# Peptides against a protein of PDB entry 3B8E, part 153

Target 1, 230 residues: chain A of PDB entry 3B8E
Amino acid sequence: PFLIFIIANIPLPLGTVTILCIDLGTDMVPAISLAYEQAESDIMKRQPRNPKTDKLVNEQLISMAYGQIGMIQALGGFFTYFVILAENGFLPIHLLGLRVNWDDRWINDVEDSYGQQWTYEQRKIVEFTCHTPFFVTIVVVQWADLVICKTRRNSVFQQGMKNKILIFGLFEETALAAFLSYCPGMGVALRMYPLKPTWWFCAFPYSLLIFVYDEVRKLIIRRRPGGWVE

## One batch from the design tools (peptide; made by RFdiffusion4, then SolubleMPNN)

Design b2_p22_4_s3 (from b2_p22_4, 17 letters changed)
Fold by OpenDDE base, seed 4:
Structure b2_p22_4_s3 (fold): chain B 230 residues (1-230), chain A 22 residues (1-22)
Amino acid sequence: as target 1 above (230 residues)
Amino acid sequence: VEEAERRALELLEKALELIKSA
């Protein structure tokens, strides 16, 4: 998200504190949960046919899969960001290059896509209104990512949800998201304004997309053992 | 926090400028 902010020169979609909350709050428990995940029965039983080539292929495929999932997560966050800004009068095309003027406290007449002028304070309220939904979107998309990462080859439906630590991680992320979104003072302390409950649902299509993507990937792997998608 | 964010952004902008110039 930060790279797109810099490249597109758009208003900041996520604050540094929000990013830190993602990295520390939402990534640590999942990482721990994955470390305690029982290896798929197939992974434990199948020695790599060629340890060198199969390991390299696996690392490349894992990196590509995580890269693709990460891109879907980022797209989900940015979608939420653009929707909120559009609802406040800033269409995506108008946001391009707007950052410099947006962040200038001395410019109090930044126009939206409809010619309405926004003061610095008003712009910052809108920006901070985007931070919380973006964060929540990432958390909701991470639910899907965590669940799909539990299995490499088997469907989630086949392996089931046996890892209690993973389940705890999902609840912890959700609780953190709720705390940051609704606790009084977070708007001042963390620049995260309260989230409308409806914004929690903005991420669901992307979570579903991740699930579908992963299930299709796994299905391909199962149908074509030794294929480039393994 | 605001100052830290500003500094971080400035550093990233500088880094981007360096990348663009290279």
Scores: peptide ipSAE 0.011, ipTM 0.282, DockQ to the pose 0.016; fails the geometry check
Fold by OpenDDE base, seed 5:
Structure b2_p22_4_s3 (fold): chain B 230 residues (1-230), chain A 22 residues (1-22)
Amino acid sequence: as target 1 above (230 residues)
Amino acid sequence: VEEAERRALELLEKALELIKSA
């Protein structure tokens, strides 16, 4: 997110508080839950043919898969961000390079894509309104990540939802997202303005995309063991 | 929080300027 913010010079889509909430609140409990997930029956049965090379390759492929999933998460967040700004009159192309004027508190006549002028206060409200749905999008996409990370090879349908700690993690991150999004005073305290509940659904296509992507990946691994997709 | 974010952004901009000048 920050790299795109810097390169495109767009208004800040995700605040520091939201990042801290993701790192400390939404990622930690789920990560612990995955540590208690039942070991894949296949990982224990397949001795690496070459313990040094096969382990290294597997670690690289895992890292790459998580990197790809992280990119899809970021894309989902940015999609929601751009849709909200577009609904408020700021088309994506107009946001490019706008940050300097956007963040200047002395400029109260920043024009949107339709020629409407926005005061500093008005545009900061819109910016902070974008922080909440970006965060919520990440949480909703993380649901898929947690579910798919139960196994490396087996389908979620085969492994099932047996881990109670994982279910608790999903509930905890969702409850945190709801609290930060809708608790009175969060707009002032954390600069996370309330979002319409309908915006939670904007992340679902991306969550589904990750789920389908990982299921297809796992299916390929099962059909072609030892392929580059492992 | 705004001041902290502003300071963080200013630091990031300074770091970027340093990288560009390097």
Scores: peptide ipSAE 0.000, ipTM 0.253, DockQ to the pose 0.016; fails the geometry check
Fold by OpenDDE base, seed 3:
Structure b2_p22_4_s3 (fold): chain B 230 residues (1-230), chain A 22 residues (1-22)
Amino acid sequence: as target 1 above (230 residues)
Amino acid sequence: VEEAERRALELLEKALELIKSA
């Protein structure tokens, strides 16, 4: 998010403090939980791979798959960001290059896509209104990411939800998201204004997309063992 | 739950203070 803010010169979609909350609060516990996931039932039955030839290819494929999931996650956040700004009169095309004027306190007549002038204070309210739903979107998408990361080949339905630590991680990140979204003072402290409960559901299509993507990937791997998707 | 939230808040405040002091 921050890189896109700098490169595209758009209003800041996600604050630095919020990013730190993701890294420390929502990503760490889930990542630890994955370390305690039970091995897939088929992994222990596989013969040892040749560590010199098979490892490099598999690591590259895994890194690409996680990179793709990360891109889908970012797209979900940016979708929410653009929807909120569009609802407030700023179409996505109008946001390109707008940051310089957006962040200037002396410019109080920044026009939206419809010619409405926005004061600095009004612009900052809209910006901070985007931070919370962007964050929540990331958390909701992470639900799917955490669940799919349990296995490389087996469907989630086959492996099941046996890892209690993973379940705890899902509840922890959800509780943190709810706390940051609805606790009084978060708007001032973290620049995260309160979120309408309906915005939690806006991320669900992206969570579903990641889930479907991974299930399809795993299905392909099961049907074509040793393929380029593995 | 309330105690856990309070501890989480205290940790966040401490982290914010550390960031401000750095």
Scores: peptide ipSAE 0.000, ipTM 0.263, DockQ to the pose 0.051
Fold by OpenDDE base, seed 2:
Structure b2_p22_4_s3 (fold): chain B 230 residues (1-230), chain A 22 residues (1-22)
Amino acid sequence: as target 1 above (230 residues)
Amino acid sequence: VEEAERRALELLEKALELIKSA
């Protein structure tokens, strides 16, 4: 997200503090919860033919899968960001290169896509209004990610939700998201303005996309054991 | 906080310029 912000010179979609909250709060605890997930029965039974090469290949495949999921997650965040800005009059194309003028306190006549002028204060309110939905989008997408990471081959429907620690992790990240989104003073402290409840649903298509993607991936692995998708 | 963010952005821009020049 931050790299795209710099490359495209768009208004900041996610503040540094919110990034830290994601990395330390919403990513770490759920990741720990996954360490306690019971090993899939198929993983336990698979003796690697060559422990060194098969481990390396599996690590590469896992890294690629997590990389893809991370990209979908980032796309979900940016989608939410662009939707909010578009609803406020800033179309995505107009945001390109706008950062310099956007962040300048002395420019109080930044025009939106419809010719409406925005003061610095108004622009910052809109920017900070984007931070919270971006964060919440990440959390909602992480729900799907955590659920799918339970198994490598088996469907979520086959494995079920037996890990109490994972369930706790999902609850904790959701509670943290709610706290950061709705607790008084977070707008000042974290530049996260209160989120309308409707914005929680903006991430759901991406969560569904990740879920479908992983179920399809797992289905392919089950049908073609030893394939490159594994 | 805004100043810290500005400094961080400036550092990142410099880093990106270095990467582009490399």
Scores: peptide ipSAE 0.000, ipTM 0.273, DockQ to the pose 0.016

Design b2_p22_4_s4 (from b2_p22_4, 17 letters changed)
Fold by OpenDDE base, seed 5:
Structure b2_p22_4_s4 (fold): chain B 230 residues (1-230), chain A 22 residues (1-22)
Amino acid sequence: as target 1 above (230 residues)
Amino acid sequence: VEEAIERALELLKKALELIERA
């Protein structure tokens, strides 16, 4: 998100506070919960790692976790961001290069795609209105990310959802997201304005996409061990 | 706990304002 913000000079899609809430709030309990996950049923059937050649964290794991899944998460957030701005009169193409004028407090006549003028205060309300749905989108996508992290090779349907701490983590991150989104004063305190409940559903296709993508990947690994998709 | 949260939020707000001014 931040790289696209810099390169495209668009209004800030995700605030620093929301990023901190993700890193410290929504990700901590879920990550800890994975330590209590049951071992995969086939773990003892796999060959031991070669300590000379096989690293615990390999380039494929890094590429998958931070590249592929992270990209899908970002796409989900940006989709929500662009839809909200479009509903407020700012089409995606009009946002390119707009940041300089958008962030200038002395310019009170920034035009949208339809020629409507927006004051600095109005623009910041719209920007902060985008931060909350972007954050919520990340949380909803993190549901799928957490679930797929339960296993490396087995399907989630084979592993099951027996880890009560993981289930608690999913509820905790969702409750935190709802609290930050709807609690009075969060707009002033965290610059997170409330969103319509319907915006939660905008992330679901991306969450499903991650889940399906990873299940297909794991299926390929099971059928063709040692492939590049591991 | 509520007072601690409020203080933390105020500190966070001040920090954000400082970042915006920099």
Scores: peptide ipSAE 0.007, ipTM 0.305, DockQ to the pose 0.034; fails the geometry check
Fold by OpenDDE base, seed 4:
Structure b2_p22_4_s4 (fold): chain B 230 residues (1-230), chain A 22 residues (1-22)
Amino acid sequence: as target 1 above (230 residues)
Amino acid sequence: VEEAIERALELLKKALELIERA
């Protein structure tokens, strides 16, 4: 998110506080939970792979898969950001290069895509209105990411949801997202304005996209053992 | 946008159901 903010010179889609909440609040407990995930039922049945040839290929493919998942997560967050700004009169194309004028306190006549002028205070309200939905979008997408990370080859439906710590992590992320979104004073303290409940659903397509993508990937691996998708 | 999201959700649900049946 921050790299795209710099490259595209768009208004800040995700605040520093929200990034810290993701890294410390939403990523840490799930990462710990994955350490306690039961070994995939076939991992113990797999013959030792050739550690020289199979390890490098597998590490590269895992890295690419996680990289692709991370890109889908980022796209989900940016989608929510662009939707909120578009609803407030700022079309995505108009946001390109707008950052400098957006963040200038002395410019109180920044025009939206429809010629409406926005004061600095009004712009910051809209910006901070984007932070909470962006954060919630990342959390909802992370639900899918956590669930798919349980297995390398087996479907989630085959492995099941046996890890209670993972389930706890999902609830913790959701509770944190709800707390940051709806607790009084978060707008002032964390620059996270209250979230309309409808915005929780904006992330679901991307969460499901990640889930479908990984299930298709795993299905291909199961059908073609030793293929380039492993 | 809401309609597009709903359509995307429906398509994804259908895709998920197809994967579950496969």
Scores: peptide ipSAE 0.000, ipTM 0.208, DockQ to the pose 0.022
Fold by OpenDDE base, seed 1:
Order: sequence, then structure tokens, then C-alpha cells
Structure b2_p22_4_s4 (fold): chain B 230 residues (1-230), chain A 22 residues (1-22)
Amino acid sequence: as target 1 above (230 residues)
Amino acid sequence: VEEAIERALELLKKALELIERA
């Protein structure tokens, strides 16, 4: 998100506070929960690693974990961001290069896509209004990510949801997201303005996409052991 | 309750700011 903010010179889609809430709030407990996940049923059937050829972390694992899933998460967040800004009169194409004027407190006549002028304060309100739903979008996508990451090869349906700590993590991150989205004062304290409940659903297609993507990937791995998708 | 929430939020904000500075 931050790279796109810099490259495209768009208004900040996700604030630093929101990022910290993700990393420390919503991701921590779920991540810890994975440490307590039951071993995959196939782990004991895996051949021992070849210490000469098998790296602890291979490039494929890194690419999968940080690349592909992360891209879909980012796309989900940006989708929500663009929708909110569009609803407020700023079409995606108009946002390109707008950051400089957007962030200038002395410019109080920034025009939206419809010629409406926006004061600095109004622009910051809409910007901060984007932070919360972006955050919530990430959380909702992370539901799928966390669930799929519990296994390397097995389907979620095969492994099941036996880890109570994982389940707790899902509830915790959701509760935190709800708290940050709806608790009075969050807009002032954390620059997270209240979220319309409907925005929670904006992420669901992406969450489903992640889930389906990973299930398909895992299915391919099961059918073709040692494939490039592993 | 609102005052308690505000205090909690302020504490959270301070904590986050500290983490950000760290």
C-alpha cells in the first residue's frame, strides 16, 4: 500500500497507525496461533530434507507467502479504498498525482471528479474514512489467509479447525476490527473514522478468492507432488 | 463509559506512538 502511495502519488490509503494495528493487533494472536496448530497429517510421511539442496526457506515459499497472497490482500484493500473515494467524488483516475495538493493544508479548493471543492479538513476526513475500511478489508482477507496458512498441503477441510487458539485469534482480530471501527473516539484517537457495516462485505470476495486460490494450489500440490507450486 | 473509552483510546494512541518511534 505505501509503495503505491508513493509511486502513484495518491492520498494515503492506509495510515501508519492502521498498519500498526494490523501488525501488532490483528496479526499477532493469529500468528501465534499457528505455532499451536496441529501438525499436518502428512508431515510424518514427508521425506527428510536434503541438507545440501533444501533450504530452510525456499524462494517458492517466500514468493507464495509474501508475493501472491500479499498482492491479493493489497488488491482487496485498494479496491475498498477506491470505492470509498469514488463514493465521495474522487474517481481512481483523478487520484493519480493528487497527493501533493491533497496533503497541502493551504489548498482548500481541491476539486473532485465532479468539480466539487474540498477543504483540507474535508479531505483528511475522507482520507481517514478510508483507513478504517482498508484495515477491515485486510482483516477479512486475513481470515482466509490465516485459515489457509494453517496447512501447507492439506485442504482446510481435511485438516479441520481443531486449533482453539486459531479460532480465538480469528475472533480476536475481528473483535479488534469492530472495536477500532465502531468505538467512539477512534476517529480522533487513531484517525479511524467509523465504518459503515456494509464495508465489511467489500472484502469478502477477496477473502473467498484467497481461499479458493489456495485450495486450488493445495489441490495441485496433492495431485502433483514436487511441482513448482509447492 | 465514554470517558473510560477515551482514556483507553488515549493510552492506545500513546502506546502506538511509542512503538512507531521505536
Scores: peptide ipSAE 0.000, ipTM 0.289, DockQ to the pose 0.038
Fold by OpenDDE base, seed 3:
Structure b2_p22_4_s4 (fold): chain B 230 residues (1-230), chain A 22 residues (1-22)
Amino acid sequence: as target 1 above (230 residues)
Amino acid sequence: VEEAIERALELLKKALELIERA
């Protein structure tokens, strides 16, 4: 999000404080919970890793984490961002290069896609209105990401949801997201304005997409062992 | 889009429930 903010010169889609809330709040407990996941049923049938030749983290794993799942997460967040700005009169094409004028306190006549002029204060309200639903979108997508990370090869349906710490992590990140979205004063303290409950559902198609994508990937791995999809 | 989201939600909930029962 922040890289696209700089490169495309768009209004800030996700604030620095919200990024810190993701990194320190919503991601930490779920990540720790994966350390307590039960081994896959076939793990003892696999040959031991050769520590000299087999990398623990390989290009394929990085491609999966950042190149595939990370892109779907970003697309979900940006979709929510563009929808909110479009509802407020700013079409996606009009946002390109707008940041300089958007962030200038002395420019109080920034035009939207319909010729409406926006004051600095009005623009910042709209920007901060985007931060909360973008954050919540990431959390909702992280539900699917956490669940799919339970296994390397087996379906989640084969592994089951027996890890109580993982279940706790899902509730914790959801509760934190709800707290940050609805607690009075968060708009002032964190620049996260209150979220309409309907915006929680905007991320669900992306969560489902991640889940289905990973289950299909794992199915392919099971049917074609040693493929590039592993 | 809202209807698609609701359907996706229902499917996800059903999937999660199936996983919990497994």
Scores: peptide ipSAE 0.000, ipTM 0.233, DockQ to the pose 0.032

Design b2_p22_5_s1 (from b2_p22_5, 18 letters changed)
Fold by OpenDDE base, seed 3:
Structure b2_p22_5_s1 (fold): chain B 230 residues (1-230), chain A 22 residues (1-22)
Amino acid sequence: as target 1 above (230 residues)
Amino acid sequence: EIEEAEKRALELLKKALELIES
């Protein structure tokens, strides 16, 4: 999110402090949970790997989490960001290059896509209104991501939800999201304004998309071992 | 090929983040 903010010169979709909260609060416990995940039934039946020729399972899981699924996750967050800004009069195309004027406190007549002028304070309110939904979208998408990343080949329905640490991770990240979204003072402290409860459900389609995508991918891997999908 | 590309992309992203944090 921050890289896109700099490269595209758009209003900041997610604050740096909030990103740190994701890294430390929502990603740490899930990462630990994956380390304690039970081995897949098929992995246990495999012969010892040759380190020189065989790809490590860990590298495959990392590439899945931060590559393809990570891209879908980012798209979900940015979708939420663009929807909120569009609802406030700023169409996505108008946001490109707008950051310089957006962040200038001396410019109080920045026009939206409909010619409405926005003061600096008004712009910052709408920016901070985006931060919380973006963050929550990331967390909701992480529910699916965390569940699917525990396996490489087996369906989650086959592997099951036996890892108690994984369940704890899901609870912890959800609790953190709720705290950051609804605790008084977070708007000032973290520039995260309170979130309407309905916005929690806006991210669900993306979580479902990731889940379906991964299940289909795993199904293809099972049917075509050694294919390009791996 | 996809996994290798994803690995390279991840490494580049990590390097970029390290530069930003420095």
Scores: peptide ipSAE 0.000, ipTM 0.245, DockQ to the pose 0.022; fails the geometry check
Fold by OpenDDE base, seed 4:
Structure b2_p22_5_s1 (fold): chain B 230 residues (1-230), chain A 22 residues (1-22)
Amino acid sequence: as target 1 above (230 residues)
Amino acid sequence: EIEEAEKRALELLKKALELIES
């Protein structure tokens, strides 16, 4: 998100505090929980992993989780960001290059896509309105990510949900998202304004997309062992 | 060693969350 912010010169979609909340609250616990996930049925039939020769997380898993799925997560967040800004009069195309003027507190006449002028304060309210739903979108998308990352080859339906720690992680990140979204004072303290409950659903298509994508990927792997998709 | 590192990471996370909630 931050890289796209810099490259596209758009208003900041997600604050540093929210990034830290993602890293600490939504990524760390799930990552640890995955270490305790039950091995797939095929892995269980293999020789015990040698910690000296075998990486706990292989390059394929890393590339999948942080590359492909990470891109979908980012797209989900940015989608939510663009929707909110569009609802407030800022179309995506108009946001390109707007950052400099957007962040200048001395410019109080930044025009939206419809010619409406926005004061610095008004712009910051809209920006901070985007932070919470962007964060929540990432969390919701991560639900699917966490569920799919527990398996390499088997579908979620085959492997099941047996890792209690993973389940706890899902609840924890959801609780954190709810806390940051609805706790009084978070708008001032963390620049995260309260979220309309409807915005939780904005991420669902992307969560579903990740799920479908991974299931298709795994299906291909099962049908074509050793393929390029593995 | 990995298990100990995981435990430490969890403890740090808990502390971080407590700080956020405070």
Scores: peptide ipSAE 0.000, ipTM 0.215, DockQ to the pose 0.065
Fold by OpenDDE base, seed 2:
Structure b2_p22_5_s1 (fold): chain B 230 residues (1-230), chain A 22 residues (1-22)
Amino acid sequence: as target 1 above (230 residues)
Amino acid sequence: EIEEAEKRALELLKKALELIES
């Protein structure tokens, strides 16, 4: 989020402290929970052809998987960010390069995509309104990602939710998201204004899409072992 | 033990947030 903020010169979608809360509070616990997930039976049955090369390949695959998860989470957050700003009159294309004027408190006539002028205070309210939904979107996407990444080949319906630590992690993330979204003072402390309950559902279509995509992917892998989709 | 550690970490995070709010 911060890199995109710098490169695209868009209004800041997520505050630094909130990013730290994601990294420390929502990413670490789930990662630990995944370490305790039972290995898929098919993975355990595969003897490494070459322990050195196969270990390296597996480490690369794991690294890529974690990198992809992070990218998907960021995309989900940005989707929610752009939806909120678009609903407030700022289309994504108009946001490019707008940061300089957006953050200047002396400019009180920043125009949206429809020619409406926005004061500095109004802009900051909209900006801070985006922070909480961005965070919540990441958490909701993490629900799906954690559930689907527990297995490589088997369906979630086949493997089930046997890892109690993973289940606990999901509830903890949800509780943390609720705390940061609704606790008094978070708007001032973290620049996260209270979230309307309806915005929790903004990420659900995206999470569902990822879930369906992953189940289809796994189905293809089961039907065509060793394919490019694996 | 892990669940307890996670709960403690969450409590510490909450306390840190309270300090930022103050």
Scores: peptide ipSAE 0.000, ipTM 0.254, DockQ to the pose 0.123
Fold by OpenDDE base, seed 5:
Parts: sequence; C-alpha cells; structure tokens
Structure b2_p22_5_s1 (fold): chain B 230 residues (1-230), chain A 22 residues (1-22)
Amino acid sequence: as target 1 above (230 residues)
Amino acid sequence: EIEEAEKRALELLKKALELIES
C-alpha cells in the first residue's frame, strides 16, 4: 500500500495505526494457530526425492504462493479504497498525483472528478473513512488465507476446521475489526472512521477468489504430484 | 498529532527507500 501511495501519489489508503493493528492484532494469533495445526498427513509421510533440491523448491513455491495471496489481499483493499473515493466523487484516474494538494492544509478547494471543491477537513474525513474499510477488507481476506494455510495438499473440506486456536483467531481479528470500525472515538483517536456494515461484504469476492484459487491449486497438486504448482 | 506522525513516518519511509535504491 505504501509503495503504491508513493509511486502514484494518491491519498493515503492505509494509516500507520491500521498497519500496526494488522501486524499485531490480526497476524499474531493466526500465526500461533498455524504453529499448533496438525501436520498434514502426507507432509510427514512423503520423503523428499532429493533432500536438498526438493526442500529448496518447496520453500520457493510456498513463498510464491503466499506472495500471490498477499497481492490478492492488497488488490481487495485497493478496490475498496477506490470504490469509496469514487462514491465521494474522486475517480481513480483523478487520484493520481492528487496527494500533494490533498495533504496541503492550506488548499481548501481541491476539486473532485465532478468539479466539486473539498476543504482540507472534508478530504481528511474521506481519507480516514477509507482506512477502516481497507483494514476490514484485509481482515475478511485473511479469513480465507488462514483457512487455506491449514493444508498444503488437502482440501479444507478434507482437513476440517478442528483447530480451536484458529477459530479463536478468526473471531479475535473480526472483533478487533468491529471494535476499530464502530467504537465511538476511534475516528478521533485512531483516524479510523466508522463504515457502513455493507462494506464488510466488499471483501467477500476476494476471499472467495483466494479460497477457489487455493483449492484449485491443491486439486492440481493431488492429481499431479511433483508438478510445478506445489 | 497522529496525522503528523503518519506524515513523518511516510517521509522517513521515502528516505529509506531512496537509500535502498542508491
């Protein structure tokens, strides 16, 4: 998000506090849950054909898969960001290069895509309104990510949802997202303004996409062991 | 104050990126 912010010079889509909440609040419990996840039945049974090369290849493939999932998460967040700004009169193309004027508190006549002028205060409200749904989008997408991370080859339907710590992690991150989104004073204290409950559903297509992507990947691995998709 | 801190953090990030690219 910050790289795109710097390159495109768009209004800040994700605040520092939001990033900290993601890192400390939403990632820690899931990471712990994965540490206690039961080893996939085939991971321990499958001896590497070549301990040196097969291990390295697997580590690279895992890294690539997580990189792809992270990219889909970011795309989901940015989609939500652009939709909110578009609904407020700022089309995506108009946001390019707008940051300099957007962040200038002395400019109170920044025009949107329709010629409406926005004060600094109004712009910051819209910006901070984007922080919350971006965060929520990440949390909702992380539901799918956390679920798919339970296994390497097996379907989620085969492995099941038996890890109580995982379930707790899902509720914890959701509760944190709800707290930050709807608790009075969060807009002032954390620059996270409340969002409409309907915005939670904006991330669902991306969560589904991740889920389908991973299930298809795992299906291919099961049908063609030793393929490049592992 | 938080907004100012975020701006400073972004400036530091930009500087850090410039250093990495150099």
Scores: peptide ipSAE 0.000, ipTM 0.268, DockQ to the pose 0.017

